# Ledger of designs, part 196: peptides against a protein of PDB entry 4Z5W

Target 1, 305 residues: chain A of PDB entry 4Z5W
Amino acid sequence: IPDVFLELNKLWYFSAQSNLFNGEMPRSLSNSRSISLLSLRNNTLSGQIYLNCSAMTNLTSLDLASNSFSGSIPSNLPNCLRLKTINFAKIKFIAQIPESFKNFQSLTSLSFSNSSIQNISSALEILQHCQNLKTLVLTLNFQKEELPSVPSLQFKNLKVLIIASCQLRGTVPQWLSNSPSLQLLDLSWNQLSGTIPPWLGSLNSLFYLDLSNNTFIGEIPHSLTSLQSLVSKENAVEEPSPDFPFFKKKNTNAGGLQYNQPSSFPPMIDLSYNSLNGSIWPEFGDLRQLHVLNLKNNNLSGNIP

## One batch from the design tools (peptide; made by RFdiffusion4, then SolubleMPNN)

Design b2_p27_1_s1 (from b2_p27_1, 17 letters changed)
Fold by OpenDDE base, seed 1:
Structure b2_p27_1_s1 (fold): chain B 305 residues (1-305), chain A 27 residues (1-27)
Amino acid sequence: as target 1 above (305 residues)
Amino acid sequence: SVELTGSYLTTVPSEEELEERRQKLLE
């Protein structure tokens, strides 16, 4: 990418996704006062990520995903006072989330999916201070760590939480009960154990629940049959709209589904591939908005209602 | 072997999809 962005003093939106750009991000781009939306996703850009937040005063969205950047997560990003959305997916950081992110009050959507992030306890401790955080994607990190269950953790405004495919140990954390606006929870492809807690059914905005491919035991909590967002359409759930797309990765080589908006997620309960027992509750029939109920590969018994 | 036909959410397309997108740029 040429170092010509000083001349582009009116450039508000720069999207150069899915190109063949290599080398470092141009210094003039890192100092652009005009850019609000920057996307360089799916290139071969390298070096350390550096943004001059004192210069980049209009920066609201940053997508650098699927690049060859190296080094630490830039600790100065919280100084970009208008920065709302960050997609750092598939950047191999091999790092912890910086402590400075405790002050990242502008942050609304964050993805570190497959970014070699370490220390989930520290990550969640830090990110809970981001009061405007609505979307958090931490898939394919924290390999074999323990999902913290510290009740003091609080994500008050969280709408989308995805921590899939981390081989995480532990239980469904009680601190999620402090997220009453939660719409989407994906904790699939972990090693989570214990019972599915009844308080999940109290999350009135929860329309997408994926707990598949874990080691959960016991009965399906009856409270899941009363998820209000799945009973009635009248609860217009304000859907989060992060500036980055989601992808449903299948374990089969079959192409992934792209979801440009969280609104496009089918209402779903997936509890498949666990060790759940007992009956299928007939009251799942009350979930009139539910598109997908996946209970396969459990120890369920009795009649199918 | 029960083929664990599972899925999970991420913010990156598959490697195959990423490569396909790159190839289409070279055509």
Scores: peptide ipSAE 0.391, ipTM 0.782, DockQ to the pose 0.796
Fold by OpenDDE base, seed 2:
Order: structure tokens, then C-alpha cells, then sequence
Structure b2_p27_1_s1 (fold): chain B 305 residues (1-305), chain A 27 residues (1-27)
């Protein structure tokens, strides 16, 4: 990419995603005063990520996913006072989240999916201070770590939490009960154990629950039959979605589905591939908005209602 | 081999889909 962005003093949106760009990000781009949305996703860009946050006063969205960047996560990003959305998926950092992210008050949506992030305990302890954080994606990180259950963790405004395919140990953490606005929870493809907690049924906005491919035991909580978002058609206020799409990855090479907004996900309960026992509650028939109920590969018994 | 027909959510397409997109740009 040529270093010509000094002359482009009216450039608001720059999208150069899915090209063949190599080398470093242009220094003039890292100093752009006009740019609001920057997407360089799916290129072969290299070097360290550096943004001059004192110059980039209009930057609201940053997508650098699927590039060959190296080094640490830029610790100065919280100084970009309007930066809301960050997609750093598939960048090999091999790092922890910087302590400076405690001050990242503009942050609303963050993805580090498949970015070799380490220390989930430190990551969650830091990110809980981001008061405006609504979407957090940490899929394919933290290999074989323990999911912290510390009750002091609080994500008050969290709507979307995805921590899938990490081989995480532990239980469904009680601190998630402090997130009453949670709409989507994906903890699938881990090594989570214990029982599914009844308080999950008190999350009135929860319409998508994936706990599949874990080691959960016991009965399905009856409280899941009373999930308010699945009983009644609440007018899901179209909240501002992240500026990055979601992908449903199948473990088979079958093409993934792209979802541009969390509201476009089908209402779902997936508890498949666990060790759950007991009966299927007939009161699942009250969930009139539910599109997908997946209970396969468990130890369930009795009649199908 | 238990074909685990499960899925999970992420914010990037598969490696295969990314490579297919790159190949289409080279053609």
C-alpha cells in the first residue's frame, strides 16, 4: 500500500480487505486525522501494528484480521478515544492482553479469535473494566487453561460472549449471572464440567445458548423452559452490531455460514455432546420463538414430548 | 472416529474459504 494518505485529508472510510497487499501498513495511514473506518482484513501485511492515537482522532473501527502482523498487542489503543470496534482475529500475537485496556472506555466490540492470546484470568480481569464492552470474542485461544469462576468479575453491559474451542476447564462461571443483558453465549468445544446452572434461565435476553461438546452432567435445568426471549417475541432493538461479521465454523469442511449481526442468528439451545441425563421437559413446547433445540449425544431418557 | 458434527462461532472464515478468496483474486 503506497504512503499517500497525507493528501487524503477527507478520507472517512478505507476498505482494502481481501486483496494481495504485502509489507507494512503505511505510516501516513497510521497518522490519518480523517479516517473513521479502517479495514485491511485478509491481506499479507507484516511488521508491528502501530497507530498514532493522538492524530487518529476520528478512528471508530479497526479491522486488521487475517494478516501477518508480528509483535505485541498495541498498548496505546485505549488512547484512541473514539475507537469502538477492533477485529484482531487470526493475528499471531502470542501475548497477554495489555494492562492499559482497563482504561479502554470507548471499546464496544473486541475479537481476538485465533490470535494466540494467553492467560484468560488476566484477560477477563482487565476487560471487565471496559464499561461499554458489549461483544467479546476469544475463540481459539487459552489452550487448556481454566475458565475463572471468581464472583468479583463483572461484565454489566455484555450482550455477546463467545469463548469456543479453547479446551477450557472449569464450570459455567457464576459471574455471568451479573450480565443480565446477555443475548448470545457460546462456550462450545471446551472441557467444562459440572451441572448446567439453573440461573441461566434467568437471563431474559438470552436467545442463543451453545454449551455443546463439553463434559456437563446432571439434568437439563427446568428454568431453560422459561427463557423470556424464547417465550415471547420481544422487539429486539436493533442495537449497533460490531463492524465485523461472525462465522459459524463446522468441524467438517462444510462451508461456514456468515452472520452480519447477532440478531440474525436463529434462536437456539444446543446442549449436544455432553453427559446430561433425565427427561426432556415437555415445557420446551412453551418456547414458541425457538428455532433449534439440539440435545443429541447425551444420556437422556423417557418420552420425547 | 466419532464425527463430531458440532459448530462454534468465530470472526474469521475458515482457512479454506480464505484461500479460495485469494485464488479468485489471482485468476
Amino acid sequence: as target 1 above (305 residues)
Amino acid sequence: SVELTGSYLTTVPSEEELEERRQKLLE
Scores: peptide ipSAE 0.406, ipTM 0.794, DockQ to the pose 0.794
Fold by OpenDDE base, seed 5:
Structure b2_p27_1_s1 (fold): chain B 305 residues (1-305), chain A 27 residues (1-27)
Amino acid sequence: as target 1 above (305 residues)
Amino acid sequence: SVELTGSYLTTVPSEEELEERRQKLLE
């Protein structure tokens, strides 16, 4: 990418995703006062990520996913006072979330999916201070760590939480009950154990629940049959979608479905590939908005209602 | 072996889809 962005003093949106760009990010780009949306996703860019936040006063969205960047996560990003959306997926940082992210009040959507992030306890402790954080994606990190259950963790405005395929140990954390606006929860493909907690059924906005491929035991909580978002057509508040798409990755190399908005996901309860027992509650029939109920590969018994 | 047909959510396409996209850019 040429170093010509100083002359482009009115450039508001720069999208150069899915090209073959290599080398470092141009210095003039890292100092652009005009750019609001920057997407360089799916290139071969390298070097350290550096943004001059004192210069980049209009930056609102940053997508650098699927590049060959190296070094640390840029600790100065919280100084980009308008920066809302960050996609750093598939960048091999081999790092912890910077402590400076405690001050990241503008942050609304963050993805580190498959970015070699370490220390989930520190990451969640830091990110809980982001008061505007609505979407958090941490899939394919924290290999074999324990999902913290510290009740003091609070994500009050969280709507989308995805921490899949981390081989995480532990239980469904009680601190998630402090997120009453949660709409989408994916904790699939971990090593989570214990029972599925009944308080999950009190999350009135929860329309997508994936707890598949864990080691959960006990009965399916009856409270899941009373999930309000699945009983009644809630007017889906058109919430601002993250500026990055979601992908449903199958464990088989078959192409994943792309979802541009969380609201485009079919309403789903997936509890498949666990050790759940007992009966299927007939009151699942009350979930008139439910599109997918996946209970396969459990120890369930009795009659199918 | 029961084939695990499960899925999970991410913000990047599959490696195969990324590679296919790269190959299409090189053609």
Scores: peptide ipSAE 0.406, ipTM 0.796, DockQ to the pose 0.810
Fold by OpenDDE base, seed 4:
Structure b2_p27_1_s1 (fold): chain B 305 residues (1-305), chain A 27 residues (1-27)
Amino acid sequence: as target 1 above (305 residues)
Amino acid sequence: SVELTGSYLTTVPSEEELEERRQKLLE
């Protein structure tokens, strides 16, 4: 990418995604006062990520995903006072979340999916201070770590939490009950154990629940049959989506589905590939908005309602 | 081996999809 962005003093949106750009991000780009949305996703950019937040006063969205950047996560990003969305997925950081992210008040959406992030406890302890954080994607990190259950963790405004395929140990964390606006929870493909907690059914906005491919035991909580978002249409709050898309990775050679907004996900309960027992509650029939109920590969018995 | 048919969410397409997209951009 040429170092000519100083001349582009009116450039508001720069998208150079899915190209073959290599080398470092040009310094003039890192100092652009005009850029609001920057996407360099799916290139071969390298070097350390550096943004001059004092210059980049209009930066609201940053997508650097699927690049060959190295080094640490930029600790100065919280100084980008308008920066709301960050996609750093598939950047091999091999790092912890910077402590400076405690001050990241502008942050609304963050993805580190498949970014070799370490120390989930520290990450969550830091990110809970991001009061405006609504979307958090941490899939394919924290390999074999323990999902913290510290009750003091609070994500008050969290709507989308995806921490899939981390081989995480532990239980469904009680601190998630402090996120009453949670709409989407994906904790699939972990080693989570214990029972599925009944308080999940109290998350009135929860329309997408994936707990598949874990080691959960016991009965399906009856409270899941009363998930208000799945009973009635009224709670489909069209909320501001992150500027980055979501992808449903399927184990089938069929291309993954892209979802531009969390609201585009089909309402789903996936509890498949666990060790759940007991019956399928007939009251699942009350979930009139439910599109997908996946209970396969469990120890369920009794009648299919 | 019961092929674990499952899905999870991420913010990056699969490597295969990324490569397919790159190929389509080079065509």
Scores: peptide ipSAE 0.395, ipTM 0.785, DockQ to the pose 0.760

Design b2_p27_1_s2 (from b2_p27_1, 11 letters changed)
Fold by OpenDDE base, seed 2:
Structure b2_p27_1_s2 (fold): chain B 305 residues (1-305), chain A 27 residues (1-27)
Amino acid sequence: as target 1 above (305 residues)
Amino acid sequence: SVTLTGSFLTTIPSDEELEKHRKELLS
């Protein structure tokens, strides 16, 4: 990419995603005072990620996903006082989240999906200090670590939590009950155990629940039949969606579905591929907004209602 | 081998979709 951005003093949006750009990010781009939205996703850019936050005072969205960047996660990003959304998916950092992210008060949406991030305990301890954090995607990291259940963890404003395909051990963490605004939870493709906790049914905004492909035991909590978001069309407050799309990755090489907004997800309960027992509650019929109920590959018995 | 027909959410397209897009750019 040419180093010509100093002359582009009115540039608000730059998208050069899905090209064949290589080399380092231009220094003039890293110092742009005008840019608000920057997307360089799906290129072959390399080198250290550096942004001059003192110059980039208008930066609100950063998408550098699926590039060949190396080195550390930029610890100075919290100094970009308007930066809300970050997509660093598929950048191989082999690192922990910087402690400086405790001060990242502008942050609303973060993805490190498949970025070789380590130490989930440290990551969650740091990110709980981001008071405006609504969307957190940590899929394909933390391989075989334990999902922390520390009751002191609090994500009060969290709407979307995705920590899938990490082979995580542990249980559904009690601290998640402190996120009453949670709309989407994906903890699928882990090694989570224990019972599905009844307090999940108290998350009145939860319309998408994926706990599939774990080692959960016991009965399906009856409280899931009373999930308010699935009983009635509550006005889904259109909260500002992250500036990056979501993808439903199949375990088979079949093409994924793209979702531009969390509201575009079909209302779903997926508890498939566990060791759940007992009956299917007939009161699942009360969930009139539910599009997908997947209970396959369990030890359920009785009549199908 | 139980073919687990599961899915999970990410913020990146599949490698096949990425490769398809690269081929389209080189074509």
Scores: peptide ipSAE 0.382, ipTM 0.778, DockQ to the pose 0.791
Fold by OpenDDE base, seed 5:
Structure b2_p27_1_s2 (fold): chain B 305 residues (1-305), chain A 27 residues (1-27)
Amino acid sequence: as target 1 above (305 residues)
Amino acid sequence: SVTLTGSFLTTIPSDEELEKHRKELLS
């Protein structure tokens, strides 16, 4: 990418996604005062990520995913006072989340999917201070760590939480009950154990629940048949989606579906590939908005309602 | 071996989609 952005003093949106750009980010781009939306996703850019936050006063969205950047996570990003969305997926950092992210008040959406992030306890302790955080994606990190269940953790405005395929140990964390606006929860492909807690059914905005491929035991909590978002259409608040798309990755090499907005996900309960027992509640028939109910590969018995 | 046909969410396109796109760009 040429170092010409100093002359582009009116450039608001720069998208160069899915090209063959290599080398480092131009210094003039890292100092742009005009850019609001920057996306360089799916290139071969390298070097250390550096942004001059004192200069980049209009930066609201940053997508650097699927590049060959190296070094540390930029600790100065919280100084970018208007920066809301960050996609750092598939950048191999081999690092912990910087302590400075406690001060990241502008942050609304963050993805570190498959970015070699370590120490989930520290990560969640830091990120809980981001009061405007609505979307958090931490898939394919924290391999074999324990999911913290510390009740003091609070994500009050969280709407989308995805921590899949981490081989995490522990239970469904009680601190999630403090996130009443949660719409989407994916904790699939972990080693989570215990029972599915009844308080999950009290999350009135929850329309997408994936707990598949864990080690959950016991009965399906009856409270899941009362999920208000799946009973009636009235609570479908179209909230602003992250500026980055989501992908459904299958374990089979078959191409994943792209979802540009969380609202584009089919309403779903997936409890497949666990050790759940008991019967299927007939009251699942009350979930008129439910598109997908996946209960396969469990120890369920009785009659199908 | 029962192939687990499960899925999970991420913000990264599949390697197949990435590779397809690279092939299209090099073609």
Scores: peptide ipSAE 0.393, ipTM 0.787, DockQ to the pose 0.778
Fold by OpenDDE base, seed 4:
Structure b2_p27_1_s2 (fold): chain B 305 residues (1-305), chain A 27 residues (1-27)
Amino acid sequence: as target 1 above (305 residues)
Amino acid sequence: SVTLTGSFLTTIPSDEELEKHRKELLS
């Protein structure tokens, strides 16, 4: 990418995603005063990620995903006072979340999916201070770590939490009950154990629950049959979605489904591939908005209602 | 071995999709 962005003093949106760009991000781009949305995802850009936040005063969205950047997560990003959305997926940092992210009050959406992030306990401890954080994607990180269950963790405004395919140990953490606005939870493809907690059914906005491919035991909580978002279609206030899309990764070589907004996900409960026992509650029939109920490959018994 | 059929959510397309796209760009 040429170093000519100083001349582009009116450039508000720069999208050069899914190209063949290589080398480092141009210095003039890292100092652009005009750019609000920057997307360079799916290139072969390299070097350190550096943004001059004192210069980049209009930066609101940053997508650098699927590049060959190296080094540390840029600790100065919280100084980008308008920066809301960050997609750093598939950048191999091999790092922890910077402590400076405690001050990242502008942050609303963060993805580190498959970014070799380490220390989930530290990550969550830091990110809970992001008061405006609504979307957090940490899929394919923290391999074989333990999902912290520290009751003091609090994500008050969290709507989307995806921590899939991390081989995480532990239980469904109680601190998630402190996120009453949670709409989407994906903790699939981990090594989570224990019972599915009944308080999950108290998350009135939860319309997408994926706990598949874990080691959960016991009965399906009856409270899941009373998830309000699945009983009645509340007028979900269309909140601003992340500027980055979501993808459903299937184990089949069939192309993943792209979802531009969390609201585009089909209402779902997936508890498949666990060790759940007991019956299927007839009251699942009350979930009139539910599109997908997947209970396969469990130890369930009795009659199918 | 029961092939675990399942899916999880990410913010990146599959590696296969990315590779397909790269091949398309290079063709």
Scores: peptide ipSAE 0.397, ipTM 0.787, DockQ to the pose 0.830
Fold by OpenDDE base, seed 3:
Structure b2_p27_1_s2 (fold): chain B 305 residues (1-305), chain A 27 residues (1-27)
Amino acid sequence: as target 1 above (305 residues)
Amino acid sequence: SVTLTGSFLTTIPSDEELEKHRKELLS
């Protein structure tokens, strides 16, 4: 990418995604005062990510996903006072979340999907201080770590939590009960164990639950039949979606579905590929908004209601 | 071989889609 952005003093939106750009990010771009939305996703950009946050006062969205950037996560990003959305998916950092992210009050949506992030305990301890954090995607990181269950963790405004395919150990963490606005939870493709906690049914906004491909035991909590968002069509307030799309990755090379907004996900409960026992509750019939109920490959018994 | 037909959510398109797009750009 040529270093010509100094002349583009009115440039508000720059999208050069899915091209063949290589080399480092231009210094003039890293110092742009006008840019609000920057997407360079799916290129071959390299080097260290550096943004001059004192100059980039209008930056609200940053998508650098699927590039060949190296080095540390930029610790100065919290100084970008208007920066709300960050997509750093498929950037191989081999790093921990910077401690400076405790001060990242503008942050609303963060993805590090498949970014070689380490130390989930530190990551969650840091990110809980981001009071405006609504969307957190940490899929394909923290390989074989333990999902912390520390009750003091608080994500009060969290709406979307995706920590899939990490081979995480532990249980469904009690601290999630402190997220009453949670709408989407994906903890699939881990090594989570124990029982599915009944308090999940108290998350009145939860319309998408994926706990598939774990080692959960015991009965399905009856409280899941009382998920308010699945009983009644509450008009999910169209909150501003994150500026990055979601993808449903199948383990089969079949093309993934793209979802531009969390609200575009079908209402779903997926508990498949566990060791759950007991009966299927007939009260699942009360979940009139539920599109997908997947209970396959468990130890369930009795009659199908 | 139990083809675990499961899926999970990410913010990255499939490698196949990425490779297809790169080939199309080089053609």
Scores: peptide ipSAE 0.394, ipTM 0.786, DockQ to the pose 0.816

